# Peptides against a protein of PDB entry 6NYY: the designs that were tried, part 158

Target 1, 212 residues: chain A of PDB entry 6NYY
Amino acid sequence: KHFEQAIERVIGGLEKKTQVLQPEEKKTVAYHEAGHAVAGWYLEHADPLLKVSIIPRGKGLGYAQYLPKEQYLYTKEQLLDRMCMTLGGRVSEEIFFGRITTGAQDDLRKVTQSAYAQIVQFGMNEKVGQISFDLPRQGDMVLEKPYSEATARLIDDEVRILINDAYKRTVALLTEKKADVEKVALLLLEKEVLDKNDMVELLGPRPFAEKS
Target 2, 212 residues: chain A of PDB entry 6NYY as posed
Amino acid sequence: KHFEQAIERVIGGLEKKTQVLQPEEKKTVAYHQAGHAVAGWYLEHADPLLKVSIIPRGKGLGYAQYLPKEQYLYTKEQLLDRMCMTLGGRVSEEIFFGRITTGAQDDLRKVTQSAYAQIVQFGMNEKVGQISFDLPRQGDMVLEKPYSEATARLIDDEVRILINDAYKRTVALLTEKKADVEKVALLLLEKEVLDKNDMVELLGPRPFAEKS

## One batch from the design tools (peptide; made by RFdiffusion4, then SolubleMPNN)

Design b2_p25_7_s4 (from b2_p25_7, 11 letters changed)
Fold by OpenDDE base, seed 5:
Structure b2_p25_7_s4 (fold): chain B 212 residues (1-212), chain A 25 residues (1-25)
Amino acid sequence: as target 1 above (212 residues)
Amino acid sequence: DLPSASNSSDDFHQRLLNNEVSFEN
């Protein structure tokens, strides 16, 4: 209990008791967080879900807590599944409401950062090739781009392709699991907080063996 | 919060997205 609360404060910040969400906003947050939770449940390389909440905290209107993997090396497939899980909130909003909100701003930022890193740092794109360049640190004057303007355009195009591929994969997954997303969202609206046991009772055991 | 891989690359891309990185042409 005390240890979990300490971790929650570090990850989510202090509960903002003063932020009262309107019923429609609370519904949007519930389906957004349900999208993340269900995508993470059915993606092999996603981190295991520990907790999902629609109680507003310092960093957002809702949050999901995951068990971080002590992993230093990631495959392209692992990074793709992580991108799909990150897009789960936006995709859920599109499937259920036919609209997009500003709630996914931080998710889109994370996905964009991951896509650029895969292409320009990790050399994971066949068209751009096996290149790696150091991204400038904050305050470093980047005197010259290590690549041509033609290469810059190619990088931007391939980043967009990678994000779109992750988006399509997430749409396919959450469309297949649409009933599960709705079950999680409705239970979130009732309980405001779900843990791993609630998810097991609702969806059954996660189909991937937890590497202990 | 989804665990962001806090690699040095994430900070750079964040700065690129924020237009905080000026390339001196």
Scores: peptide ipSAE 0.013, ipTM 0.524, DockQ to the pose 0.060; fails the geometry check
Fold by OpenDDE base, seed 4:
Structure b2_p25_7_s4 (fold): chain B 212 residues (1-212), chain A 25 residues (1-25)
Amino acid sequence: as target 1 above (212 residues)
Amino acid sequence: DLPSASNSSDDFHQRLLNNEVSFEN
């Protein structure tokens, strides 16, 4: 109980009981969170979903809680699936509403950061090569880049390619599973909070064996 | 549309040099 609450606070922040969403905003959040949930359900290397909520918490209008994995090493495939899961909300909004909202800003930030890290820190891109440069953090004084302008352009191009590939993969997945996204979204609008058992009832068992 | 974190500048490297980008651990 106390540990779960601590994790909830770290992921979602404190519940803003005073924040009332308009019905259309609540609908948008429900489909956004349903996109994350369904993407996470059908992506092998995504983190297992524990809870999805459309109750506003902290700075977010909704949140998904995942089981923390004691995993320190990630493959390129695992990072791709995590990117796809992170894009699930934005892609769901596009599929169902044909519009973009500010709700995906943090997700897009995370995806962008992950893509850059894969290419310039982890050496996971063949065109850029097996390079590892420290990415500047907030407050780091970067006077000069450790690579040429041509390399910088190549990095930017390959980042865009990687993000686009993740986006297309997510679009394909959630288009195939569109009915499942709708089921989850509708149930979220009814219950406001779903757990793993609710997801099993809606979608069936997750198609990947839980690593115990 | 390409998902991007920045609405303003497509030049990530320039933003890095300007200390406009931070990566959260």
Scores: peptide ipSAE 0.007, ipTM 0.476, DockQ to the pose 0.059
Fold by OpenDDE base, seed 1:
Structure b2_p25_7_s4 (fold): chain B 212 residues (1-212), chain A 25 residues (1-25)
Amino acid sequence: as target 1 above (212 residues)
Amino acid sequence: DLPSASNSSDDFHQRLLNNEVSFEN
């Protein structure tokens, strides 16, 4: 309980008791969070879902909480599935509403940062090669790029490719699981909060063995 | 074996998840 609450505070921030979502906004959030939840459910290397909520917290209108793995090493496949899970909200909105909302801004930022990290820090891109550059931290002024402008362009291109690939993968997945996304979204609209057991009741057991 | 991200990468990812890092082009 205390640990879960701590994680909830880290992920979602403090619950905004004063934020009233309009019905249409609440619907959008429900499908957004359902997208995250379902993507995480059906992606092998995604962290197991613990909780999904459409109760506004901090700057977020909803959240999905996952059990973090204590792992110090990530594979490219794991990072891809995490990117797909992170894109799940945006993709769900596109599938169900055919529109882009501002709700995915933070998700897109996270995906973008992950993609850059994979390419320039982890050397996970074949075209860019086995390079590792320090990414600027928040507040660090990058005065000069440690690589050529041609390399910078290549990095930017490969980042876009990686994000687009993750996006397409997520679209394919959530299109296949569209009915599941809707089930989760509708139940979220009713209960506002779902746990792992609710997800099992809706979707069946997660198809991947939880590495305990 | 695909090159695994180092421990320093975990820190980066954790900071990323916490919105503590930004990449400025």
Scores: peptide ipSAE 0.014, ipTM 0.543, DockQ to the pose 0.051; fails the geometry check
Fold by OpenDDE base, seed 3:
Structure b2_p25_7_s4 (fold): chain B 212 residues (1-212), chain A 25 residues (1-25)
Amino acid sequence: as target 1 above (212 residues)
Amino acid sequence: DLPSASNSSDDFHQRLLNNEVSFEN
């Protein structure tokens, strides 16, 4: 209990008890978070879901909390599944509402950062090659890019391809699991908070062995 | 049409394009 609350505070921040979401906004958040939760449930390399909530915390309208793996090395496949999980909210909104909201801004940022890191830091793209450049941190002015404008354009193109591939994979997954996303979203609207046990009761056991 | 990446990714790209972001050597 105390340990879980401490983790919740670190990840989600303080619950904004004063922030009242409109019913339609709350519905959007429920389907958004259900998209993350279901994507994470059915992606092998996604971290196990611990908690999903539509109670606003800090700057977020909802959140999904996962058990982070103590992992320092990631494969391309693992990073792809993490990207898909991160896109799950946006994809769910598209599937159920046929519209895009600003709610996925931070998710898109994370996906974009991951895609760039894979291509320019980890050398995971064949066209760009086995290169490793530090991604610019905000505030450090270094005048010259370590690569040509042609390479910059290639990087941008390959980033878009990678994100689009992750998006299409997520669309395929959540379309297949559309009924499960609906079940999770509806239960979120009822309970506001779901844990791993609620997900097991609703969807059955996660199809992947928990790497303890 | 995949929704255009939000203005934040464009901002990072724009900052990269504008040389506002340094690569640590």
Scores: peptide ipSAE 0.013, ipTM 0.501, DockQ to the pose 0.062; fails the geometry check

Design b2_p25_8_s1 (from b2_p25_8, 10 letters changed)
Fold by OpenDDE base, seed 4:
Structure b2_p25_8_s1 (fold): chain B 212 residues (1-212), chain A 25 residues (1-25)
Amino acid sequence: as target 1 above (212 residues)
Amino acid sequence: MDVLDFAEELDSLPEEELTSYGRLV
């Protein structure tokens, strides 16, 4: 643990030479990552947090790492909690700063992809129904959609509804846990990297059993 | 594990197991 944190600090220190964050940017990253961490902590079906960092690494300014699960089947509830966890950064920025940044682009991409997959591939939407169509992958030229324009509009509307519902759920959660988000963000600004033990010390034990 | 091995391990994680901030696409 201390060794891993030391390695992360060394890696981050090397990356910082190329990516110098201003104090306000670093603060934004800390609250963003704290949003992910706290959302993942208090959502039953979210993956447990392994590590959270505000040290720039690769193309990212910060990251939250979660414990991999050997899971092949996902419920609608599990996918919703994962969407909420993924929105945690954006929601934290909104709650604490009253503004949004470009930093959540990858999170929004993941949420958007998940929402479309739930509706179009997994048949998880009552209005669209029990349908399953392949979504275009990056680089696939889709010449024709297998559904009508009316169905396309319905899909787009239901995707927005699903994302907005996940957003609202995340806002409710992180508003309730606002003090915890603040604690995590402040500790991130101090330590730059937190692990599960830091989170347990700060917030208490995660209220859900971890899948080992 | 050297610093490079650690970095590679993190980069090899599934996207669903890693949230990131500020990725420039």
Scores: peptide ipSAE 0.145, ipTM 0.592, DockQ to the pose 0.117
Fold by OpenDDE base, seed 3:
Structure b2_p25_8_s1 (fold): chain B 212 residues (1-212), chain A 25 residues (1-25)
Amino acid sequence: as target 1 above (212 residues)
Amino acid sequence: MDVLDFAEELDSLPEEELTSYGRLV
Protein backbone atom coordinates (compact mmCIF):
# COMPACT_ATOMS: atom_id res chain seq x y z
CA LYS B 1 0.00 0.00 0.00
CA HIS B 2 2.51 2.71 1.02
CA PHE B 3 5.01 1.61 -1.61
CA GLU B 4 2.37 1.64 -4.37
CA GLN B 5 1.30 5.14 -3.37
CA ALA B 6 4.90 6.34 -3.49
CA ILE B 7 5.33 4.93 -7.00
CA GLU B 8 2.07 6.55 -8.07
CA ARG B 9 3.27 9.95 -6.86
CA VAL B 10 6.58 9.71 -8.69
CA ILE B 11 5.06 8.53 -11.97
CA GLY B 12 1.72 10.28 -12.27
CA GLY B 13 2.28 13.37 -10.22
CA LEU B 14 -0.32 14.67 -7.82
CA GLU B 15 -3.89 13.72 -8.53
CA LYS B 16 -5.56 16.88 -9.72
CA LYS B 17 -8.86 16.20 -7.95
CA THR B 18 -9.84 19.76 -8.80
CA GLN B 19 -10.03 19.15 -12.55
CA VAL B 20 -13.58 18.13 -13.33
CA LEU B 21 -13.85 16.65 -16.79
CA GLN B 22 -17.11 17.03 -18.62
CA PRO B 23 -19.08 13.77 -18.70
CA GLU B 24 -18.44 13.31 -22.45
CA GLU B 25 -14.72 13.94 -22.01
CA LYS B 26 -14.58 11.50 -19.09
CA LYS B 27 -16.36 8.93 -21.29
CA THR B 28 -13.80 9.49 -24.07
CA VAL B 29 -10.93 9.03 -21.60
CA ALA B 30 -12.50 5.83 -20.21
CA TYR B 31 -12.82 4.24 -23.66
CA HIS B 32 -9.34 5.43 -24.64
CA GLU B 33 -7.74 3.88 -21.54
CA ALA B 34 -9.85 0.75 -21.95
CA GLY B 35 -8.42 0.43 -25.48
CA HIS B 36 -4.86 0.50 -24.11
CA ALA B 37 -5.72 -1.93 -21.31
CA VAL B 38 -7.45 -4.49 -23.54
CA ALA B 39 -4.81 -4.28 -26.28
CA GLY B 40 -2.10 -4.85 -23.67
CA TRP B 41 -4.08 -7.75 -22.19
CA TYR B 42 -4.36 -9.69 -25.46
CA LEU B 43 -0.96 -8.89 -27.02
CA GLU B 44 1.67 -11.48 -26.13
CA HIS B 45 4.63 -9.12 -26.08
CA ALA B 46 2.89 -6.21 -24.37
CA ASP B 47 3.94 -5.41 -20.82
CA PRO B 48 1.59 -6.54 -18.03
CA LEU B 49 -0.99 -3.97 -16.96
CA LEU B 50 -0.64 -2.84 -13.35
CA LYS B 51 -3.21 -0.07 -13.17
CA VAL B 52 -5.57 1.92 -15.37
CA SER B 53 -7.10 5.21 -14.24
CA ILE B 54 -9.32 7.98 -15.54
CA ILE B 55 -8.43 10.28 -12.64
CA PRO B 56 -6.41 13.18 -14.03
CA ARG B 57 -2.79 13.21 -12.84
CA GLY B 58 -0.18 15.80 -13.65
CA LYS B 59 -0.82 16.69 -17.29
CA GLY B 60 -2.69 13.48 -18.20
CA LEU B 61 -6.47 12.99 -18.20
CA GLY B 62 -6.09 9.24 -17.79
CA TYR B 63 -3.32 6.68 -17.75
CA ALA B 64 -2.47 3.02 -18.02
CA GLN B 65 0.51 1.82 -16.01
CA TYR B 66 2.48 -1.21 -17.09
CA LEU B 67 5.28 -3.21 -15.53
CA PRO B 68 8.08 -3.20 -18.08
CA LYS B 69 10.04 -6.38 -18.56
CA GLU B 70 13.66 -6.21 -17.52
CA GLN B 71 15.02 -6.75 -21.02
CA TYR B 72 17.67 -5.04 -23.12
CA LEU B 73 16.93 -6.77 -26.43
CA TYR B 74 13.68 -6.33 -28.33
CA THR B 75 12.49 -8.29 -31.35
CA LYS B 76 10.55 -6.79 -34.24
CA GLU B 77 7.47 -8.68 -33.01
CA GLN B 78 7.83 -7.26 -29.51
CA LEU B 79 8.14 -3.73 -30.87
CA LEU B 80 5.05 -4.27 -33.05
CA ASP B 81 2.94 -5.41 -30.08
CA ARG B 82 4.12 -2.39 -28.09
CA MET B 83 3.10 -0.14 -30.99
CA CYS B 84 -0.32 -1.81 -31.12
CA MET B 85 -0.81 -1.36 -27.37
CA THR B 86 0.18 2.30 -27.72
CA LEU B 87 -2.35 2.74 -30.55
CA GLY B 88 -5.09 1.03 -28.49
CA GLY B 89 -6.50 4.29 -27.15
CA ARG B 90 -6.83 5.98 -30.57
CA VAL B 91 -8.31 2.82 -32.09
CA SER B 92 -10.86 2.53 -29.29
CA GLU B 93 -11.96 6.13 -29.90
CA GLU B 94 -12.45 5.35 -33.59
CA ILE B 95 -14.40 2.13 -32.94
CA PHE B 96 -16.75 3.55 -30.31
CA PHE B 97 -17.12 7.22 -31.27
CA GLY B 98 -16.26 7.37 -34.98
CA ARG B 99 -14.06 10.36 -34.19
CA ILE B 100 -10.49 11.03 -33.10
CA THR B 101 -9.32 13.52 -30.50
CA THR B 102 -6.07 15.31 -29.67
CA GLY B 103 -5.70 13.07 -26.61
CA ALA B 104 -3.59 10.49 -28.47
CA GLN B 105 -0.81 12.97 -29.37
CA ASP B 106 1.76 11.45 -27.00
CA ASP B 107 0.84 7.94 -28.13
CA LEU B 108 1.28 8.88 -31.79
CA ARG B 109 4.61 10.49 -30.98
CA LYS B 110 5.82 7.30 -29.28
CA VAL B 111 4.62 5.14 -32.18
CA THR B 112 6.31 7.44 -34.70
CA GLN B 113 9.57 7.36 -32.76
CA SER B 114 9.47 3.58 -32.49
CA ALA B 115 8.77 3.18 -36.21
CA TYR B 116 11.68 5.43 -37.23
CA ALA B 117 14.00 3.67 -34.78
CA GLN B 118 13.08 0.25 -36.18
CA ILE B 119 13.82 1.34 -39.74
CA VAL B 120 16.83 3.65 -39.42
CA GLN B 121 18.53 2.47 -36.21
CA PHE B 122 17.76 -1.23 -35.87
CA GLY B 123 17.80 -2.22 -39.56
CA MET B 124 14.45 -4.03 -39.21
CA ASN B 125 13.07 -3.05 -42.64
CA GLU B 126 13.91 -5.17 -45.69
CA LYS B 127 13.53 -2.37 -48.26
CA VAL B 128 15.69 0.12 -46.40
CA GLY B 129 18.09 -2.67 -45.44
CA GLN B 130 20.63 -3.36 -42.74
CA ILE B 131 21.42 0.24 -41.90
CA SER B 132 21.91 2.10 -38.63
CA PHE B 133 21.93 5.88 -38.50
CA ASP B 134 21.91 7.95 -35.39
CA LEU B 135 18.82 10.08 -35.33
CA PRO B 136 19.88 13.68 -34.88
CA ARG B 137 19.77 14.59 -31.22
CA GLN B 138 18.33 17.91 -30.20
CA GLY B 139 21.19 20.38 -30.71
CA ASP B 140 23.28 18.31 -33.10
CA MET B 141 23.32 20.37 -36.26
CA VAL B 142 23.62 17.37 -38.50
CA LEU B 143 23.79 19.55 -41.61
CA GLU B 144 23.97 16.59 -43.96
CA LYS B 145 21.87 13.45 -43.79
CA PRO B 146 24.09 10.41 -44.35
CA TYR B 147 21.61 9.23 -47.03
CA SER B 148 20.10 10.52 -50.27
CA GLU B 149 16.73 12.19 -50.74
CA ALA B 150 15.54 8.99 -52.39
CA THR B 151 16.48 7.05 -49.24
CA ALA B 152 14.74 9.70 -47.09
CA ARG B 153 11.53 9.22 -49.09
CA LEU B 154 11.84 5.45 -48.81
CA ILE B 155 12.27 5.72 -45.03
CA ASP B 156 9.21 7.98 -44.75
CA ASP B 157 7.13 5.58 -46.84
CA GLU B 158 8.21 2.53 -44.86
CA VAL B 159 7.51 4.32 -41.54
CA ARG B 160 3.96 5.03 -42.72
CA ILE B 161 3.53 1.42 -43.82
CA LEU B 162 4.74 0.11 -40.45
CA ILE B 163 2.47 2.45 -38.46
CA ASN B 164 -0.50 1.64 -40.69
CA ASP B 165 0.13 -2.08 -40.27
CA ALA B 166 0.25 -1.67 -36.49
CA TYR B 167 -2.94 0.42 -36.65
CA LYS B 168 -4.78 -2.20 -38.73
CA ARG B 169 -3.63 -4.97 -36.39
CA THR B 170 -4.94 -2.97 -33.43
CA VAL B 171 -8.27 -2.30 -35.18
CA ALA B 172 -8.67 -6.02 -35.85
CA LEU B 173 -7.84 -6.93 -32.25
CA LEU B 174 -10.06 -4.35 -30.56
CA THR B 175 -12.91 -5.06 -32.97
CA GLU B 176 -12.70 -8.73 -31.99
CA LYS B 177 -12.49 -7.72 -28.31
CA LYS B 178 -15.02 -4.86 -28.60
CA ALA B 179 -17.23 -6.25 -25.82
CA ASP B 180 -14.21 -6.45 -23.50
CA VAL B 181 -13.27 -2.83 -24.25
CA GLU B 182 -16.86 -1.82 -23.42
CA LYS B 183 -16.77 -3.76 -20.13
CA VAL B 184 -13.50 -2.15 -19.07
CA ALA B 185 -14.67 1.33 -20.08
CA LEU B 186 -17.95 1.01 -18.17
CA LEU B 187 -16.17 -0.29 -15.08
CA LEU B 188 -13.68 2.60 -15.31
CA LEU B 189 -16.58 5.06 -15.41
CA GLU B 190 -17.89 3.44 -12.23
CA LYS B 191 -14.67 2.88 -10.24
CA GLU B 192 -12.34 5.42 -11.94
CA VAL B 193 -9.36 3.13 -11.16
CA LEU B 194 -8.82 -0.52 -12.03
CA ASP B 195 -5.96 -2.82 -11.09
CA LYS B 196 -4.77 -6.16 -12.46
CA ASN B 197 -7.22 -8.05 -10.22
CA ASP B 198 -10.18 -6.07 -11.54
CA MET B 199 -9.05 -6.95 -15.07
CA VAL B 200 -8.77 -10.66 -14.19
CA GLU B 201 -12.26 -10.61 -12.67
CA LEU B 202 -13.66 -8.85 -15.73
CA LEU B 203 -11.80 -10.53 -18.61
CA GLY B 204 -10.36 -13.67 -17.03
CA PRO B 205 -6.67 -14.41 -16.63
CA ARG B 206 -4.33 -12.93 -19.21
CA PRO B 207 -3.87 -15.53 -21.97
CA PHE B 208 -0.08 -15.34 -21.77
CA ALA B 209 1.98 -16.82 -18.98
CA GLU B 210 3.71 -14.12 -17.02
CA LYS B 211 7.41 -14.67 -17.51
CA SER B 212 8.60 -14.71 -13.91
CA MET A 1 7.67 18.76 -36.85
CA ASP A 2 11.38 18.32 -37.30
CA VAL A 3 12.57 14.68 -37.15
CA LEU A 4 15.28 16.11 -34.88
CA ASP A 5 13.15 16.14 -31.73
CA PHE A 6 12.57 12.38 -31.79
CA ALA A 7 16.06 11.10 -31.02
CA GLU A 8 16.60 11.98 -27.37
CA GLU A 9 13.81 9.98 -25.77
CA LEU A 10 14.60 6.64 -27.45
CA ASP A 11 17.70 5.91 -25.37
CA SER A 12 15.83 5.96 -22.09
CA LEU A 13 13.06 3.52 -22.51
CA PRO A 14 11.18 4.93 -19.59
CA GLU A 15 11.24 2.21 -16.94
CA GLU A 16 7.57 2.84 -16.28
CA GLU A 17 5.51 3.19 -19.42
CA LEU A 18 2.61 5.41 -18.56
CA THR A 19 0.27 5.76 -21.44
CA SER A 20 -1.24 9.16 -20.72
CA TYR A 21 -4.34 10.40 -22.46
CA GLY A 22 -4.53 14.09 -23.17
CA ARG A 23 -2.47 16.93 -21.84
CA LEU A 24 -4.18 19.45 -19.67
CA VAL A 25 -2.87 22.43 -21.29
Scores: peptide ipSAE 0.148, ipTM 0.659, DockQ to the pose 0.145; fails the geometry check
Fold by OpenDDE base, seed 2:
Structure b2_p25_8_s1 (fold): chain B 212 residues (1-212), chain A 25 residues (1-25)
Amino acid sequence: as target 1 above (212 residues)
Amino acid sequence: MDVLDFAEELDSLPEEELTSYGRLV
């Protein structure tokens, strides 16, 4: 508890209990965070959920906190499940509201970053191949791309494919688990904060053994 | 979006323990 709160403060800032979201916004946040939570719950390689909150903190309206594994090496499957978890909020919004909001900007950024990294840094795409481009450090004038414009287009296309595949996977998952997303969202609207125990009570134990 | 322009932000795997929704501008 105290450690989690400390991490949350460092990452998310101080709780802004004085910032009252409009009911519809609060509902949107609840379903968004529920999407993350449920996606993370049912994806094998997603990090286990520690806490989910719809209490505004710092600049964020809602948060889902996960326990990362101290892992330096990620498989393609792990990265995909992480992408799906990250897309869970946006997908939940689509499923429940038929609309998307600006709230998923950071999630989309993370997903985009992951997709590019997989393709251009980790060599995880068969069409692009076993390549790794050194990304310019902040401040390095990227004068010339080390690859052709055709390769750049291929990279962009494969990034879109990867993200779309992750998105579709997430849509399939959260559609299957739609009732669970709703349960989590409704409970979030009631309690504003859920922990792992609340999730276990609501959804049952996570299907994947947490390799502690 | 130019991959290289985006690359400036690719220094880290999405290792963030926290998903966030929305920014209070």
Scores: peptide ipSAE 0.150, ipTM 0.675, DockQ to the pose 0.152
Fold by OpenDDE base, seed 5:
Order: C-alpha cells, then structure tokens, then sequence
Structure b2_p25_8_s1 (fold): chain B 212 residues (1-212), chain A 25 residues (1-25)
C-alpha cells in the first residue's frame, strides 16, 4: 500500500483533490481511460495493466499504468500494439460520444513519435527502406536535413499511413469489445480506481499468458 | 510538424507507460 502510493506519486504526481471535474468531463475521462485499459487487455504485445484511475494527478485528469516488459528489442508488431493501446482513449471517445477532445494530445504525441522512429530510425517501412537517420536533438542547429525534400514528403506520408492503420486496428478492436469498454468505464465512475484484479473480475483473465 | 521537431523524443522509446488524459491548464 505505502510503496504503491510512493511509485504513483513519482510517476503521476500528487493527487489534486481540489479540482472537481464536472460530471460530463468525468464521464469522458472514464471512457477514455477504459479505452486504454481494454485495448491493452486484448492486445498481445501490450504491457500488462497495473492500474487505471480517473482521479486527477499532477496535470493529468486520468491515467492507465502498465508494467513495462524488460526487453531491449521490439518488433514491428509489438510497436503497432503499443500504438493501438495508446490510441485506445481517443478511439473510445469516438465510439461512445461521436466527438474527440483535447485530452488525447499526449497520446497522439507518443504515437507520432513512435511512427517517425519506426520509419526513420528502425528502417521498418518498405517504401522508405532500410535507413536510419540520427534526428537532431531539440536545440541543435539543424543546418541540413540528411535527406531530400522528396524523402521528407515520403516519410510524412508513410507516418500518416502507419498511424491511420494503427487507428483503424484500434477502432476494430474496441468496436468488438465495446461492451467491455462500457463495463470498465462504469466501474471506474463508481470506484474511481481499478487494479488488475478488478479487470480480471470484470473481463476474465487476460487472454495472453504473462511471460513471467 | 517537421520530422526534426520530434528528434529528441524519438531516441527514447516512451519510457513512461502511462497513458494520461488531458492537461489541466
């Protein structure tokens, strides 16, 4: 108990009890976080869910916490499942409310970063090819791009294709599991915090064996 | 957004396995 709270404080910041979300905003957060949780539950290469919360912490209104796998090598399939899990919140908002909010900004940033890394650092795109560029760090005077404007346009197009494919995969998954997303969201609105055991009781055991 | 603006953040696989909703302005 005390140790878990300490880890949560380091990762999520201090619980801000002073900011009361309006009921409609709290509902949006619950369905958003339920989307992440359910996507992570049913994606083979997603990290195991530890906790999901709709209690505001630091600057966040809600969060889902996962246990990272100690792995050094990631496949294209693993990175795709991680992208889908990260898109789960935005997709849940679309499915349940027919609208999107600004709440997914950090998720979209992470997905965008992953897509660019796959294409320009890991050589995982067939059209761009087996290339790896050292992208300049923020603050380095980027004098010249190591590739042509034609290559830049190709990269931008292939990034968009990759993100859209991940988005469509996530839409298909959460549409199939729509009832499960709703169950998780409703239980979040009741309990505000769910752990792995709550998810097992609600959805059954995760269909993928945790590699111990 | 220029590919170059994402460069620093690409070197780290997203370390924080936290999906976060919204920033309190």
Amino acid sequence: as target 1 above (212 residues)
Amino acid sequence: MDVLDFAEELDSLPEEELTSYGRLV
Scores: peptide ipSAE 0.160, ipTM 0.680, DockQ to the pose 0.150; fails the geometry check

Design b2_p25_8_s2 (from b2_p25_8, 12 letters changed)
Fold by OpenDDE base, seed 5:
Structure b2_p25_8_s2 (fold): chain B 212 residues (1-212), chain A 25 residues (1-25)
Amino acid sequence: as target 1 above (212 residues)
Amino acid sequence: MDVLAFAEELEALPEEERTSFGTLA
C-alpha cells in the first residue's frame, strides 16, 4: 500500500482531484488506456501490465504502467511489440470512435524516437544498412548531419514504413481483441484503476509465460 | 520540422515504462 502509493506519485505525479473530465472525455481516456492494456496483454515481447488508471495525474489524464524486463539487449521483434503497445491507445480511439485526439502525442513521440533509433543507431534496417549515428538531442542545434540528403530521405521513408507497419499490426490485434478492449474500458469506467489481477479475472491469464 | 531534431537519444529504458494519455499543456 504505502510503497505502491509512493511509486505512483513518482511516476504519475499527484492526483489532480480538481480536474473533472466530461463524461465523453473520461470515456475517451478509458478506451485509450484499455487499448494500451490489451495490446500489452497480447503482445509476447511487451512488458507485463502492473496498473492501468483513468484518474488524472499531473499532465496525464490516464496511464498504463508496466514492469520492465531486466533486459539489456533488445531484438527488432521486441522493439516492434513495444511500439505496438505504445500505439494501442491511438488505435483504440480509431476503432471505437472513428476519430483521433491529441491525447496520443507523447505516445507518438516515443514511437517516432524508437523508429529513428532502430534505423540510425541500431542498424536494424536493411536499406539504410549497418550504420550507427548519434541522434541530435532535444534542443541541440543540428549543425551538420553525418550523412547525405539522399540518406536523410531514405531514413525518413524507412521510419514511416516502420511506424506504419507497427500501426497496422496494432490495428489488426485490437480489431481481433475488440471485445476485450471494450471489457477493459467498461471496467475502467467503473473502478477507475485496474491491476494485473483485475485483468486476469477479466481476460484470463496472459497467454505468454512470464520469463522468470 | 526536422523530426530528427526531436529524437532524444533513447535514454536507458526507464525502470518503469508507462504509456500516458494527456494534454501537453
Scores: peptide ipSAE 0.148, ipTM 0.675, DockQ to the pose 0.146; fails the geometry check
Fold by OpenDDE base, seed 1:
Structure b2_p25_8_s2 (fold): chain B 212 residues (1-212), chain A 25 residues (1-25)
Amino acid sequence: as target 1 above (212 residues)
Amino acid sequence: MDVLAFAEELEALPEEERTSFGTLA
């Protein structure tokens, strides 16, 4: 209890109880977070869901919290599933509302960063090859790219392909699990916060053994 | 998109993956 609240404070910031979302906006948040939750539930290499909330906190309107696995090495497949989970909100918005909002900006940023890392740092792209370039730190004068403009274009293209593949995978998953996304979203609208147990009650046990 | 412009330090995969919806302006 106290530890969870402390983590919640660190994670979400102070609950801005004063921010009243409009019902339509709250609905959008609920379906967005449900998308994350369900994607994470049904993706093998996604981190287990701990909590999902549509209570505005800090700068966020909602959030899904996952328990990271204690691992130092990530496979391409793991990174893909994480990307899909991160796209789950945006994809849910598309599936249920036929429109997208600005709410997924941080998710898209994370996905973009992950995709670039995979391609230019981890050498996980066959076309770009086994390269590893340090991405310029925020504030570093990018004086010279260690690669040609042609390589830069190739990187950009392959990043887009990777993100699109993750997006399509997420669309397929959440379309298959559309009823589950709706169940989660509706329950979020009722309870505002769901935990792992709520998800188990609603969806059944996560189909992947939690690596203890 | 200039790869370099999005090069925020790929800090270690955020210890806690949080999906956050919406930036409150």
Scores: peptide ipSAE 0.128, ipTM 0.677, DockQ to the pose 0.149
Fold by OpenDDE base, seed 2:
Structure b2_p25_8_s2 (fold): chain B 212 residues (1-212), chain A 25 residues (1-25)
Amino acid sequence: as target 1 above (212 residues)
Amino acid sequence: MDVLAFAEELEALPEEERTSFGTLA
């Protein structure tokens, strides 16, 4: 408890108990976080869910926390599942509300970063090929690209394809698991915070062995 | 918009991963 709260404070910031979300906003957050949680639950290479919360913290209205695997090497399949998990919130919003919000900005940033890294750093795209360029750091003006504008366009196109494929995969998954997303969202609205045990009670055991 | 200009260096995945639903800052 105290240790978990300390970790939560470091990761999520201080609970803004003073920020009362409107019921519809809270509902949106619950379904968004449920999308992450359920996507992570049913994706083999997603990290195990530790906690999901719809209590506002810092700049976040909700969060899902995962225990990362102690690994230094990631496969393309692992990165795809992580992208899908990260898209789970946005996809849930689309499935349940038929609209998207600005709340997924951080998720989309992470997905975008991952997609670019896969293509331009890790050489994981067949069309772009076995290339590795340093991505600009935050605040670095890329004045000169180490590749042509034609290559830049190709990269941008392949990034979009990769993200769209991850998105479609996530849509398919969460559409199949729509009832589970709703169950999680409703339970979140009741409890505000769920842990792994709540998920097991609600959905059954995760279909993939947790490599602890 | 050069999306690459906004790509933060994917440093080592943090030891803890979180997804977040946030407000626009």
Scores: peptide ipSAE 0.129, ipTM 0.666, DockQ to the pose 0.146; fails the geometry check
Fold by OpenDDE base, seed 3:
Structure b2_p25_8_s2 (fold): chain B 212 residues (1-212), chain A 25 residues (1-25)
Amino acid sequence: as target 1 above (212 residues)
Amino acid sequence: MDVLAFAEELEALPEEERTSFGTLA
């Protein structure tokens, strides 16, 4: 009890009980978080879900918390599944509401950063090739790009392709699992917080063996 | 806006990955 509450405070900040979401906003949050949770559940290389919540904390209106694996090396397939999980919220909004909100801004930022890193740091794109450049840090004056404007355009195009491929993969997955997303969203609207056990009860055991 | 200017160095993936829904306002 006290240890879990301490972890929750360090992780989520203080519950802003003062932010009363409108019912439609709360519904949007529930389906968004359900999208993340379900995508993470059915993607092999996604991290195990620990908790999903629609209680506003800090700057977030909802969150899904995952336990990262102690892993130093990531494959292209692992990075793709992580991108798909991160897109799960936006994709759920599209599937259920036919509209997109500003809520996925942080998710889109993370996906964009991951896509650029895969292409320009990890050499994971065949068209761009086996290159590795440091990405400019926030506030660094990028004086000169180590590549041509033609290469810059190619990088931008391949980033869009990679993100779109991850998006399409996530759409396919969450469309197949649409009923599961709805179950999770409805249970979130009832309980406001779900853990791994709630997900097992609702969806069955995760189809991937937890690598111990 | 050069999207590259916002690329924080993907150092080691933070020990805790959290997806959050909300306005970063």
Scores: peptide ipSAE 0.128, ipTM 0.656, DockQ to the pose 0.145; fails the geometry check

